# Ledger of designs, part 101: peptides against a protein of PDB entry 4BOS

Target 1, 163 residues: chain A of PDB entry 4BOS
Amino acid sequence: PVLTRTVVPADNSCLFTSVYYVVEGGVLNPACAPEMRRLIAQIVASDPDFYSEAILGKTNQEYCDWIKRDDTWGGAIEISILSKFYQCEICVVDTQTVRIDRFGEDAGYTKRVLLIYDGIHYDPLQRNFPDPDTPPLTIFSSNDDIVLVQALELADEARRRRQ
Target 2, 163 residues: chain A of PDB entry 4BOS as posed
Amino acid sequence: PVLTRTVVPADNSALFTSVYYVVEGGVLNPACAPEMRRLIAQIVASDPDFYSEAILGKTNQEYCDWIKRDDTWGGAIEISILSKFYQCEICVVDTQTVRIDRFGEDAGYTKRVLLIYDGIHYDPLQRNFPDPDTPPLTIFSSNDDIVLVQALELADEARRRRQ

## One batch from the design tools (peptide; made by RFdiffusion4, then SolubleMPNN)

Design b1_p22_5_s4 (from b1_p22_5, 12 letters changed)
Fold by OpenDDE base, seed 2:
Structure b1_p22_5_s4 (fold): chain B 163 residues (1-163), chain A 22 residues (1-22)
Amino acid sequence: as target 1 above (163 residues)
Amino acid sequence: SLAAALEAQRAALEAAVAAARA
């Protein structure tokens, strides 16, 4: 089994496309962004006490209006929210630092998904199997440390290719 | 499957949002 990268469009919604891909079992849908943005906005709006200005960097309402725009980028806040919503750990491997940021790591989730990030763009990761009849896997056990090692190796190779 | 369950949850939320805006 090999961990591989699926390149999604380099638009303002690459994070949402990537998350949708992995949580839906490998479905590439670049048109998912408006619904994903609305999903996040609804979650934030539902709990203004938790999603405060201190957390969001702007008022709850301002954030909701901002995230629903088609030209705003998602980041750590959105990943944290999506981790909670989908009840899974979201692991982001950074090709610039060759480190993994884990979101939801202390929540006790049994599943994890993986993204790769180059400082600007997000892509999803999946495991391909030698058996051509077995579809790629995008949802892993939270105890699968091998997939994290493979993600680090993938990021390290990506870094070397840029040098 | 987990993927199917997650999709169902997403769809349910979208339906609820749409209903609230009606």
Scores: peptide ipSAE 0.026, ipTM 0.602, DockQ to the pose 0.025
Fold by OpenDDE base, seed 3:
Structure b1_p22_5_s4 (fold): chain B 163 residues (1-163), chain A 22 residues (1-22)
Amino acid sequence: as target 1 above (163 residues)
Amino acid sequence: SLAAALEAQRAALEAAVAAARA
């Protein structure tokens, strides 16, 4: 089995597209972004005490309007929210540092998904199998440390290729 | 906390999003 990268569009919604891909078992749907942006906005709006201006860098309402735009980036706060929403650990391997940032690692989730990040762009990762009849895997056990090693190897290769 | 805030509404939000998917 080999961990591979599925390149999603290099648009402002790459995080949402990538997360959707892995949590849905390998469904590439760039049109998912508006829905996911709305989801984030709804969650943020539901708790203005926690999602304060100090946390958001803008008022709660301004953030909600901002994140629902089609040309604004998702980041760590969005990943954290999506991790909790989908009840899975989201592991982001960074090609620049060749390190993995884990979101939801302390929540006790049994599942993990993986993204690869180059400093601005997110792509989803999947495990491919030699048997063509066996579909790629995007949802792993949170105890599967082998996939993390494979992710680091993939990131290191990407770094060497300036990817 | 983030976890507490999300846990309280996750189920309701999940249902709403599923119904609104296009």
Scores: peptide ipSAE 0.020, ipTM 0.584, DockQ to the pose 0.022
Fold by OpenDDE base, seed 4:
Structure b1_p22_5_s4 (fold): chain B 163 residues (1-163), chain A 22 residues (1-22)
Amino acid sequence: as target 1 above (163 residues)
Amino acid sequence: SLAAALEAQRAALEAAVAAARA
């Protein structure tokens, strides 16, 4: 078994496409972004006391309008929200630093998904098997730390290739 | 924590979103 990267479009919604891909078991759907943006906006709008300007960098309303645009990028805040929503760890391996940022690691989730990030673009990661009849996996046990090692190796390899 | 603060919101919204997708 080997961990591989699936390249998704660089259309400003790569984070959402990548998250959708891994949580849905390997379904590539670039059209998923508007729904996911709306989902995040709904969660943020539901608690303006917590999602304050201090946290968002914008007023609650401004953020909701901003995140629903088709040309704005998702980041750590959105990943944190999506981790909690989907009840899984979202582990992001950074090719620039060859480090993993773990979102939801203290929540006790049983599931883990992985993304690869180059400072601008997000892509999903999946485990492929030698048996062609065995489909790739995108959802791992939160106890599977081997996949984290494989992600680091993949990121290091990507860094060396400047990809 | 952020995770704790999002729990109530997630539980309610997840059910609503799932129903809308059906």
Scores: peptide ipSAE 0.023, ipTM 0.581, DockQ to the pose 0.021; fails the geometry check
Fold by OpenDDE base, seed 5:
Structure b1_p22_5_s4 (fold): chain B 163 residues (1-163), chain A 22 residues (1-22)
Amino acid sequence: as target 1 above (163 residues)
Amino acid sequence: SLAAALEAQRAALEAAVAAARA
C-alpha cells in the first residue's frame, strides 16, 4: 500500500515521538518527549476532578510525577489528551487485532493522523506518493476513509508476516 | 524551539481548562 510506517526508536517515548511526527508533517524528533510529557502532566494537573484516581489508576499527583519520567509509557489517556490538544482525530491501527481505535472521533475535527501499534510500540504512518519529489502526507482529512483502509491493509500485512 | 512552543501552547490550554472548570 501507499501508506507506510516510519520506525521510531523503541525508547519508551515512541508514542510521543510518533504523535509529534504526524502532527508536524513528518518531522522525526525523538528529543520531543520530555516536553510533551511535561505538557501531558500539566494538563492532567490542571483538572484533578476529571483526571481522577479512578481514571488514572493512581492519584493525580502520582500520575504527573510518573508520566514525566523518561522510562514510562504513554497510552490511551495521553492519546486522548493529545487529540484534544492538537485538535485532530488520532487513529491507532493495531497489528495484533487489525482494528482501528479512534480517539477524538466525535469531536468534529477536520483532521486525522494515524499511528500503528503492535502491543508494545507505536510508529507513525505516512502516505507516500509516486512522485518522489512530493513529500509524504501525515495529516489527512477526517473524511478520508481510504487511509483507514490502507492502515488496515498495512496492519494485516504486518500480522501475516508476523512483524 | 519545540520546548518554547509547547510551553506557550500548554499555558494557553491550561488557562482554557481552568476557565471551563470555574
Scores: peptide ipSAE 0.026, ipTM 0.619, DockQ to the pose 0.023

Design b1_p22_6_s1 (from b1_p22_6, 9 letters changed)
Fold by OpenDDE base, seed 4:
Structure b1_p22_6_s1 (fold): chain B 163 residues (1-163), chain A 22 residues (1-22)
Amino acid sequence: as target 1 above (163 residues)
Amino acid sequence: SELAERVRELRERQARVKAAAA
């Protein structure tokens, strides 16, 4: 089995497309962003005490309006929210630093998904199997550290290509 | 879609909470 990258469009919504891809088991839907953005806004709006200005960097309402725009980029806040929503660990391997940032690691989730990030763009990762009849895996055990190693290898390779 | 189902679940939960608090 080999971990591979699926390139999604760089349309300002790559984070949402990537997350949707991995949590849905490998479904590429570039049109999923509006729903994902609304989902995040709804979650944020539902708990203004937790999602304060200190966390959001803006008022709760301002954030909700901002994240629902088609041209705004998601980041760590959105990943954290999506991790909690989907009840899974979201692991982001950074090709610039060749490190993995793990979101939701302290929540005790049994599942993890993986994204690759280059500083401006997110793509989903999947495990491909030799058997053509076995579909790629996008949801892994939170105990599967092998997939993290493979992700680091992909990041390192990507970094070398840029140099 | 798991997303759609999850969203519906959350909306229903919120509706129940609001109704119970009223």
Scores: peptide ipSAE 0.021, ipTM 0.533, DockQ to the pose 0.019
Fold by OpenDDE base, seed 3:
Structure b1_p22_6_s1 (fold): chain B 163 residues (1-163), chain A 22 residues (1-22)
Amino acid sequence: as target 1 above (163 residues)
Amino acid sequence: SELAERVRELRERQARVKAAAA
């Protein structure tokens, strides 16, 4: 089995597309962003005590208006929210630092998904199997540390290509 | 849909979290 990267469009919504891809088992839907943006805004608006200005970097209302725009980029806040929504750990491997940032790691989720991030773009990761009839896997056990090693290897390879 | 169900579930959960934090 090999962990591979699926390149999604760089259209300001790559994070949402990537998350949707992995949590839905490998479904590429570039049109998913508007709904996911609204979902995030709804979640944030519903809990202003937790999603405070300290967390958001702006007022709750300002954030909600901002994230619903078509041209705003998602980041750690959105990943954290989506982790909670999908009840899975979201692991982001950074190709610049060759590090994995784990979101939802302390929530007790049994599943994890993986994204690869280069500082300006997110892509989803999937495990391909030798058997062509076996579809790629995008949802892993939270105990599967091998996939994390493979993700780091992918990131390291990507970094080397840029050096 | 599954998404709709998850949205409802999360909204309910968030409400509980908010209530607990208040």
Scores: peptide ipSAE 0.017, ipTM 0.510, DockQ to the pose 0.023; fails the geometry check
Fold by OpenDDE base, seed 1:
Structure b1_p22_6_s1 (fold): chain B 163 residues (1-163), chain A 22 residues (1-22)
Amino acid sequence: as target 1 above (163 residues)
Amino acid sequence: SELAERVRELRERQARVKAAAA
């Protein structure tokens, strides 16, 4: 089995497209971002005590207005929210540092998904199998640490190609 | 899609909570 990247459009919604891809088992949906943005805004608006200005860096209402814009980029806050919503660990391998940032690691989720991040773009990761009739896997066991090693190797190779 | 279903579930839940709190 080989871990590979699926390149999604390099637009302001690459995070949402990438998350949707992995949590839906490898479905590329270019139209998913507006709905995901609204979902995040709804979650944030529903709990202003938890999603405070200290966490958001802006007022709850300002954040909701901001994230619903079609030209704003998602980041750690959105990943954290999506991890909770989908009840899975989201692991982001950073090609700049060759490190994995884990979101939801303390929640006890049984599933994990992986993204690759280069500082300005997110892509989803998938495991391909030798049998061409076996579809790629995007949802892994939270006990599968081998996939994390493979992700690091993939990120390291990506970094070497850029420098 | 799973997303669409979960979004609907969340909206329905929020609506019920809002109605109960009103």
Scores: peptide ipSAE 0.020, ipTM 0.532, DockQ to the pose 0.020
Fold by OpenDDE base, seed 2:
Structure b1_p22_6_s1 (fold): chain B 163 residues (1-163), chain A 22 residues (1-22)
Amino acid sequence: as target 1 above (163 residues)
Amino acid sequence: SELAERVRELRERQARVKAAAA
């Protein structure tokens, strides 16, 4: 079994496309972003007490309008929201630092998904199997630390290629 | 998709909350 990345389009919505890919079991849908942006805005709007200006860096309404634009980039806030929505850890391995940022790690989720990030672009990660009849795995056990090691190795290799 | 279904659920929930507060 080998951990590999699937390159998604380098548009303003690569985070959303990548998350959709892993949580849906490996479905590439570059057109999913508008719906996911609306989903995030809906969640934020539904809880203005929690999603305060202190958290968002702008008013609740301003954030909702901003995130629904097709040219705004998702980040840590959106990842944390999607982690809560899908009830899974979202682990982001950074190829610039060779570190993993874990979102939802303290929530007790039983599942985790993985993304690879190079500072400006997100891609989803998947585990491929030797058996061609066994589909790639995108949803892992939160106890599977081997996949985290594999992600770090993948990130380190990616970094070396760019150095 | 699962996402579409859950999005619909959230929209419906929000509509109910707004209606109740009106």
Scores: peptide ipSAE 0.019, ipTM 0.535, DockQ to the pose 0.021

Design b1_p22_6_s2 (from b1_p22_6, 9 letters changed)
Fold by OpenDDE base, seed 3:
Structure b1_p22_6_s2 (fold): chain B 163 residues (1-163), chain A 22 residues (1-22)
Amino acid sequence: as target 1 above (163 residues)
Amino acid sequence: SELAKRVEELRRRQAEVKAALA
């Protein structure tokens, strides 16, 4: 089994498309972004004490309006929110630093999904199997540290290709 | 806040990468 990258459109909603892909078991739906943006805005609006200006970098209302725009980029805040919503650990491997940022690691989730990030774009990761009849896996056990190693290897290779 | 600190760190790193690519 090998870990591979599925390239999603390089639009402003690549994070949402990537998350949707992995949590839905490999469904590519670039049209999912508007709904996911609204979902995030709803969650943020529902808890202004937790999602404070200190975290958001702007007022709660300003963030909600901002994230619902089709030209704003998601980041760590959105990943954290989506991790909680989907009840899974979201692991982001950075090709610039070859590091993995884990979101939801302290929540006790039994599942993890993986994204790859190059500083300006997010893509989902999946495990492919030799058996053509076995579909790719996008949801892993939170105890599967092998997939993290594979993600680091994939990121390192990507970094070398850019050099 | 640990989350705030982490978010800020990631934002800073992201900004640095984007600046280097620009």
Scores: peptide ipSAE 0.024, ipTM 0.533, DockQ to the pose 0.264
Fold by OpenDDE base, seed 5:
Structure b1_p22_6_s2 (fold): chain B 163 residues (1-163), chain A 22 residues (1-22)
Amino acid sequence: as target 1 above (163 residues)
Amino acid sequence: SELAKRVEELRRRQAEVKAALA
């Protein structure tokens, strides 16, 4: 078994596309972003005490209007929200630092998904199996540390290509 | 360029949010 990267379109919604891909078991749908943006806006609007201006960098209402635009990027706050919504750890391996940021790690989730991030673009990760008839896996056990090691290896390889 | 500036701003914001959520 090998961990591989699926390249999604380099549009402003790559984070949403990537998350959707992994949580849905490997479904590539670049048109999923509008709905996910609305979902995030709804969640943020529902808890203005937590999603304060200090967290958002703008008022709650301004953020909601902003994230629903087609040309705005998602980041850590959106990943955190999606982690909680889908009840899974979202592990992001950064190719610039060769480090993994884990979202939802203290929530006690039993499953995790993985993304690879280069500072601008997000892509989903999946495990491919030697048997071609066995479909790739995108949802892993939260106890599967080997997949994290494999993700770090991918990030290191990507970094070496750019250096 | 303006694009490069925008990219860096977004990277900075990403880091700030991570720190705020930590």
Scores: peptide ipSAE 0.021, ipTM 0.531, DockQ to the pose 0.058
Fold by OpenDDE base, seed 4:
Structure b1_p22_6_s2 (fold): chain B 163 residues (1-163), chain A 22 residues (1-22)
Amino acid sequence: as target 1 above (163 residues)
Amino acid sequence: SELAKRVEELRRRQAEVKAALA
Protein backbone atom coordinates (compact mmCIF):
# COMPACT_ATOMS: atom_id res chain seq x y z
CA PRO B 1 0.00 0.00 0.00
CA VAL B 2 1.25 3.46 -0.97
CA LEU B 3 0.06 6.83 0.27
CA THR B 4 -0.40 9.26 -2.61
CA ARG B 5 -1.49 12.82 -3.21
CA THR B 6 -4.40 13.86 -5.41
CA VAL B 7 -3.89 17.37 -6.73
CA VAL B 8 -7.03 19.50 -6.50
CA PRO B 9 -7.52 22.89 -8.17
CA ALA B 10 -5.86 25.93 -6.65
CA ASP B 11 -9.03 28.01 -6.63
CA ASN B 12 -9.01 29.40 -3.07
CA SER B 13 -11.23 26.50 -1.98
CA CYS B 14 -8.67 23.71 -1.99
CA LEU B 15 -9.19 23.01 1.72
CA PHE B 16 -12.87 22.33 1.26
CA THR B 17 -12.33 20.28 -1.88
CA SER B 18 -9.67 18.25 -0.09
CA VAL B 19 -11.77 17.61 3.00
CA TYR B 20 -14.76 16.66 0.88
CA TYR B 21 -12.58 14.25 -1.06
CA VAL B 22 -11.30 12.35 1.95
CA VAL B 23 -14.51 12.24 3.98
CA GLU B 24 -16.50 11.06 0.95
CA GLY B 25 -14.10 8.22 0.26
CA GLY B 26 -12.25 9.71 -2.67
CA VAL B 27 -14.80 11.80 -4.52
CA LEU B 28 -13.23 14.71 -6.36
CA ASN B 29 -15.77 17.50 -6.61
CA PRO B 30 -14.26 20.95 -7.16
CA ALA B 31 -17.77 22.38 -7.09
CA CYS B 32 -18.34 21.33 -3.48
CA ALA B 33 -16.85 24.49 -1.98
CA PRO B 34 -20.01 26.61 -1.80
CA GLU B 35 -21.79 23.82 0.07
CA MET B 36 -18.86 23.30 2.42
CA ARG B 37 -18.59 27.01 3.13
CA ARG B 38 -22.30 27.17 3.84
CA LEU B 39 -22.02 24.18 6.14
CA ILE B 40 -19.32 25.85 8.19
CA ALA B 41 -21.22 29.11 8.34
CA GLN B 42 -24.32 27.27 9.50
CA ILE B 43 -22.44 25.52 12.28
CA VAL B 44 -20.82 28.74 13.44
CA ALA B 45 -24.09 30.64 13.38
CA SER B 46 -25.79 27.91 15.40
CA ASP B 47 -23.59 28.49 18.45
CA PRO B 48 -22.55 32.12 18.81
CA ASP B 49 -21.57 31.60 22.44
CA PHE B 50 -18.97 28.99 21.59
CA TYR B 51 -17.85 30.48 18.30
CA SER B 52 -16.97 33.84 19.78
CA GLU B 53 -14.77 36.64 18.54
CA ALA B 54 -11.95 35.19 20.61
CA ILE B 55 -12.03 32.08 18.43
CA LEU B 56 -13.12 33.55 15.10
CA GLY B 57 -11.09 36.75 15.14
CA LYS B 58 -14.23 38.59 14.07
CA THR B 59 -17.89 38.66 15.03
CA ASN B 60 -19.96 35.57 14.41
CA GLN B 61 -21.94 37.27 11.66
CA GLU B 62 -18.83 38.75 10.03
CA TYR B 63 -17.20 35.34 9.96
CA CYS B 64 -20.24 33.70 8.40
CA ASP B 65 -20.33 36.29 5.65
CA TRP B 66 -16.59 36.05 5.14
CA ILE B 67 -16.31 32.27 4.92
CA LYS B 68 -19.10 32.10 2.35
CA ARG B 69 -17.11 34.26 -0.07
CA ASP B 70 -15.61 32.30 -2.95
CA ASP B 71 -12.16 33.83 -2.52
CA THR B 72 -11.49 33.43 1.20
CA TRP B 73 -9.15 30.78 2.54
CA GLY B 74 -10.01 28.15 5.07
CA GLY B 75 -7.63 27.32 7.87
CA ALA B 76 -7.36 25.94 11.37
CA ILE B 77 -10.77 27.14 12.50
CA GLU B 78 -12.50 25.55 9.53
CA ILE B 79 -10.55 22.31 9.92
CA SER B 80 -11.52 22.16 13.59
CA ILE B 81 -15.16 22.68 12.72
CA LEU B 82 -15.10 20.08 9.96
CA SER B 83 -13.36 17.60 12.23
CA LYS B 84 -16.15 17.98 14.75
CA PHE B 85 -18.85 17.82 12.10
CA TYR B 86 -17.56 14.67 10.41
CA GLN B 87 -16.54 13.14 13.73
CA CYS B 88 -13.04 12.32 12.57
CA GLU B 89 -9.49 13.39 13.24
CA ILE B 90 -8.10 15.57 10.47
CA CYS B 91 -4.34 15.31 10.13
CA VAL B 92 -2.53 17.94 8.10
CA VAL B 93 1.04 17.24 7.08
CA ASP B 94 3.03 20.41 6.40
CA THR B 95 5.63 20.15 3.64
CA GLN B 96 7.49 23.20 4.92
CA THR B 97 8.08 21.92 8.44
CA VAL B 98 7.58 18.17 7.88
CA ARG B 99 5.20 18.11 10.81
CA ILE B 100 1.66 16.89 11.28
CA ASP B 101 -1.01 19.06 12.84
CA ARG B 102 -3.76 16.91 14.30
CA PHE B 103 -7.25 18.30 14.68
CA GLY B 104 -9.73 16.45 16.87
CA GLU B 105 -7.06 14.34 18.52
CA ASP B 106 -8.64 14.76 21.96
CA ALA B 107 -12.17 13.90 20.89
CA GLY B 108 -11.76 10.14 20.86
CA TYR B 109 -12.68 9.68 17.21
CA THR B 110 -12.03 6.27 15.69
CA LYS B 111 -11.41 7.65 12.19
CA ARG B 112 -8.76 9.93 10.71
CA VAL B 113 -8.27 11.56 7.33
CA LEU B 114 -5.15 13.19 5.94
CA LEU B 115 -4.35 16.36 4.02
CA ILE B 116 -1.05 17.72 2.77
CA TYR B 117 -0.35 21.45 3.03
CA ASP B 118 2.48 23.49 1.49
CA GLY B 119 1.60 26.87 2.95
CA ILE B 120 -0.56 28.01 0.06
CA HIS B 121 -2.41 24.86 -0.99
CA TYR B 122 -4.19 21.83 0.47
CA ASP B 123 -4.42 18.43 -1.21
CA PRO B 124 -6.01 15.18 -0.03
CA LEU B 125 -4.07 12.00 0.66
CA GLN B 126 -5.16 8.46 -0.12
CA ARG B 127 -3.82 4.95 0.23
CA ASN B 128 -3.56 3.00 -3.00
CA PHE B 129 -3.54 -0.78 -3.16
CA PRO B 130 -1.78 -3.14 -5.56
CA ASP B 131 -5.08 -4.69 -6.58
CA PRO B 132 -6.56 -2.39 -9.22
CA ASP B 133 -10.04 -3.52 -8.25
CA THR B 134 -9.60 -2.26 -4.69
CA PRO B 135 -10.47 1.43 -4.46
CA PRO B 136 -8.14 3.83 -2.66
CA LEU B 137 -8.69 4.37 1.04
CA THR B 138 -9.12 7.89 2.42
CA ILE B 139 -10.54 7.13 5.87
CA PHE B 140 -8.16 5.44 8.27
CA SER B 141 -8.23 4.15 11.80
CA SER B 142 -7.17 6.69 14.39
CA ASN B 143 -4.78 3.99 15.58
CA ASP B 144 -3.08 3.73 12.18
CA ASP B 145 0.21 5.47 12.85
CA ILE B 146 1.77 3.97 9.73
CA VAL B 147 -0.23 6.32 7.56
CA LEU B 148 1.17 9.25 9.54
CA VAL B 149 4.70 8.04 8.88
CA GLN B 150 3.91 7.74 5.19
CA ALA B 151 2.50 11.25 5.20
CA LEU B 152 5.71 12.55 6.75
CA GLU B 153 7.67 10.77 4.04
CA LEU B 154 5.64 12.51 1.36
CA ALA B 155 6.19 15.85 3.05
CA ASP B 156 9.91 15.27 3.37
CA GLU B 157 10.18 14.37 -0.29
CA ALA B 158 8.26 17.49 -1.26
CA ARG B 159 10.54 19.60 0.92
CA ARG B 160 13.65 18.14 -0.70
CA ARG B 161 12.31 18.90 -4.17
CA ARG B 162 12.04 22.58 -3.24
CA GLN B 163 15.60 22.79 -1.90
CA SER A 1 -9.30 29.37 26.00
CA GLU A 2 -7.11 26.48 25.00
CA LEU A 3 -8.91 26.13 21.68
CA ALA A 4 -8.50 29.81 20.89
CA LYS A 5 -4.80 29.65 21.69
CA ARG A 6 -4.26 26.63 19.50
CA VAL A 7 -6.23 28.08 16.62
CA GLU A 8 -4.26 31.30 16.79
CA GLU A 9 -0.97 29.44 16.94
CA LEU A 10 -1.79 27.35 13.90
CA ARG A 11 -3.11 30.31 11.96
CA ARG A 12 0.05 32.24 12.72
CA ARG A 13 2.26 29.39 11.58
CA GLN A 14 0.33 28.88 8.35
CA ALA A 15 0.36 32.59 7.61
CA GLU A 16 4.11 32.73 8.07
CA VAL A 17 4.65 29.83 5.70
CA LYS A 18 2.33 31.32 3.10
CA ALA A 19 4.14 34.64 3.28
CA ALA A 20 7.49 32.96 2.81
CA LEU A 21 6.29 31.17 -0.32
CA ALA A 22 4.57 34.20 -1.84
Scores: peptide ipSAE 0.025, ipTM 0.547, DockQ to the pose 0.298
Fold by OpenDDE base, seed 2:
Structure b1_p22_6_s2 (fold): chain B 163 residues (1-163), chain A 22 residues (1-22)
Amino acid sequence: as target 1 above (163 residues)
Amino acid sequence: SELAKRVEELRRRQAEVKAALA
C-alpha cells in the first residue's frame, strides 16, 4: 500500500474539491464547490454566536456572502467547519514545512482524511493497493499513525523536488 | 479564543506563502 496524491484543478476551489474527494471515498467532482460553499455558509449562519467576527475575521453575514463567491479561497476555518460536518479529522500535510496540521483531533472522531498543501494549492491523498480490484482508500482510522508518517514522507519528497 | 488564534495564524501563514510565490 502506497499513499499517493490525486491532482485536482488549480482553481479557487481546490480545497473543496479535495475534501469532497476524500470524504466521498475518491470521487473527483470539480463542480462540487458551489454546493460545498453553500453548505459552509449555512452552517455558519446557523450559529452566529459561535461563528463570531473573532473567528471569521468579518461579520457572520459578510462571511456567508464571501464564501459563496466562486473566487474566494477556503482555509483553516472552512477545514474546521468541514471536519465538524463530516465528523472526521482533516489532516493537512504542508510540503513547505513538512508538518501536519490536524483539524478535529480533540473531537474524538474515529476517522481521518488527508490533504496535501503547498501554500497555494490543496490536493487529496489516497492509499493505493497492489490489487487493482481493491479501490483506493481515502478514509483512515484516527489511530492510523502510519498514514501520517507516509504523508510526511510524501511531503518531504515534494519539497525536495521543488528545491 | 484558541480556535480564533489558530485560524488567524494559519491565514497569515498562507498569505505569506502566497505572496512569496506570486
Scores: peptide ipSAE 0.025, ipTM 0.542, DockQ to the pose 0.394

Design b1_p22_6_s3 (from b1_p22_6, 12 letters changed)
Fold by OpenDDE base, seed 2:
Structure b1_p22_6_s3 (fold): chain B 163 residues (1-163), chain A 22 residues (1-22)
Amino acid sequence: as target 1 above (163 residues)
Amino acid sequence: SELAKRVAELRERQKRVKEALA
C-alpha cells in the first residue's frame, strides 16, 4: 500500500475540499465549501461561551460572518471544529517542517484522516492498494501509526522536490 | 452524503433546543 496525494483546486477553500474528500471516502467536490463554511459558523454560533474572542481572535459574530466568506482561509480552529464534528482525528503533515500536527488526538476517536500542508495549500491523502479493484482508503484507524510514518516520508519527499 | 446527513441532524437538534426554550 502506498500513501498518495490528491491535488485539489488551489482556491481559498482547499482545506474544506480536502476534509470533505477524506471524510467522504475519496469524493472530490470543490462545491462543498459553502456548506462546510456555514456548518462551522453554525457550530460556533451555537456555543458562544466556548468559542470566545480568546479562541477565535474576533467576536463570535465577526468570526461567523468572516468564515462564511468565499475568500477566507481555514486553519487550525476550523480543523479542530471539523475534527469534533466528524468525530475523527485530523492529522496534518507539514511539508515545510516535516511534522505532523494532530487534531483531536485526545478525544478518543477511533478514526483518523490525513491532510498534507505546504504552508498555504491543503491536499488530502489516501492509501492506494495493489489490487485495482480495491478502492483507495482515506479513513484510517487512530491506532495506525504506519500511515503517519508514510505521511512523514511523503512530506519529506515533497520538501526535497521543492528545494 | 455524510456531510448532508450530519448537517440535517444538527439542524434538527437546534430546532429542538429552540422549542425547549420558548
Scores: peptide ipSAE 0.020, ipTM 0.544, DockQ to the pose 0.020
Fold by OpenDDE base, seed 4:
Structure b1_p22_6_s3 (fold): chain B 163 residues (1-163), chain A 22 residues (1-22)
Amino acid sequence: as target 1 above (163 residues)
Amino acid sequence: SELAKRVAELRERQKRVKEALA
């Protein structure tokens, strides 16, 4: 497929690095995690009624302190928050199941970005073009189902390589 | 970066809310 994976460091902050990459149009910045973590914490802290203990699994304050640590992993909660913040779908293709989990799918966003997940690591996905003067695309139309198919193909190939 | 811009916007928004509630 023309959809390709950019490997980011496995430094506990791969989710944040990956999201930053795709929403910034293909900018790899492994140092972005502290600010991303702070952003999430700030959003959570700003709405304790919505981001309740029932949702977070811990108190609002405990979560904020936890997510700002440099060694804690981001997951579905963080993806959901980032989807809302960036006003785009975040589609995560899982190489273990070859399924796509879509975050923000009911929000009516016109844009989507894609990540690939293997159970312990996130990487960003981008579409490359034959024209060398055309930069890779990381932000897609929410109506672009072709990119989802390409993501599934990429995940399936990754799964086969591990078997 | 877009992140920096959006973070700044959020912080300004929160600042306005705090000021309004003070």
Scores: peptide ipSAE 0.018, ipTM 0.537, DockQ to the pose 0.020
Fold by OpenDDE base, seed 1:
Structure b1_p22_6_s3 (fold): chain B 163 residues (1-163), chain A 22 residues (1-22)
Amino acid sequence: as target 1 above (163 residues)
Amino acid sequence: SELAKRVAELRERQKRVKEALA
């Protein structure tokens, strides 16, 4: 298929690596996670009223300490924060359910990026072109619904292969 | 990088807000 996944390391920072990859246009930076973790912690700490204990599941300070650890996993909360930070819709296609969870869908962003999630691991998605000299695309128009269909097809294939 | 660019933009915005509230 035209839409493909780039497998990033299966470590505790796969979400951050994947997000960085797509928002940077296909740049794999294994060293990006610590900075992104600190960024998220700073954002959370700056608005304790919005990022409440009810949202975080722990106190604001506890969350900040937790997310800055190098062995904790990012999830929906972090995706939501990163969507707001990068001002783009983050679409996560889940291979377990073959559905797309959209973050930032009501924010009016003009751009969207896509990740694939298997219940544990996140990978970035990219559109490959027939012309080998044309680099893959990772940032899509928020009006490009074809890429969402392609993501679902990719997820369905992954599910069938138990990948 | 996009990250660096976005961080810089947010820092400048925060600075302007802080100045406006002073």
Scores: peptide ipSAE 0.020, ipTM 0.514, DockQ to the pose 0.018
Fold by OpenDDE base, seed 3:
Structure b1_p22_6_s3 (fold): chain B 163 residues (1-163), chain A 22 residues (1-22)
Amino acid sequence: as target 1 above (163 residues)
Amino acid sequence: SELAKRVAELRERQKRVKEALA
């Protein structure tokens, strides 16, 4: 088994497309962003006490309006929200620092998904199998440390290619 | 507030990386 990345469109919604891909078992849907943006806004609006200005960097209402725009980028806040929504750990391997940021690591989730991030773009990661009849895996056990090692290897290779 | 601090740190890190790549 080999961990690989699937390149999604380099638009302002690459995070949402990438998350959708991994949580849906490898479904590439570049048109999913508007719905996911609305989903995030809905979650944020539903709990203004938790999603405070201290977390959002703006008022709850301002954030909801902002995240629903087509030209706004998703980041740590959105990943945290999506982790909670899908009840899984979201691991983001950074090709610039060759480190993994884990979202939802303290929630006790049994599943994890992986994204690769270069500072301006997100892509999903999946595990490919030698058997062509076995579909790629995008949802891993939170105990699978091998996949994290493989993700770091991918990030390191990507970093070297940019040098 | 620990969550807010962590989110802020991660956002700043991503911002710095993005700016360096711009």
Scores: peptide ipSAE 0.027, ipTM 0.597, DockQ to the pose 0.293; fails the geometry check

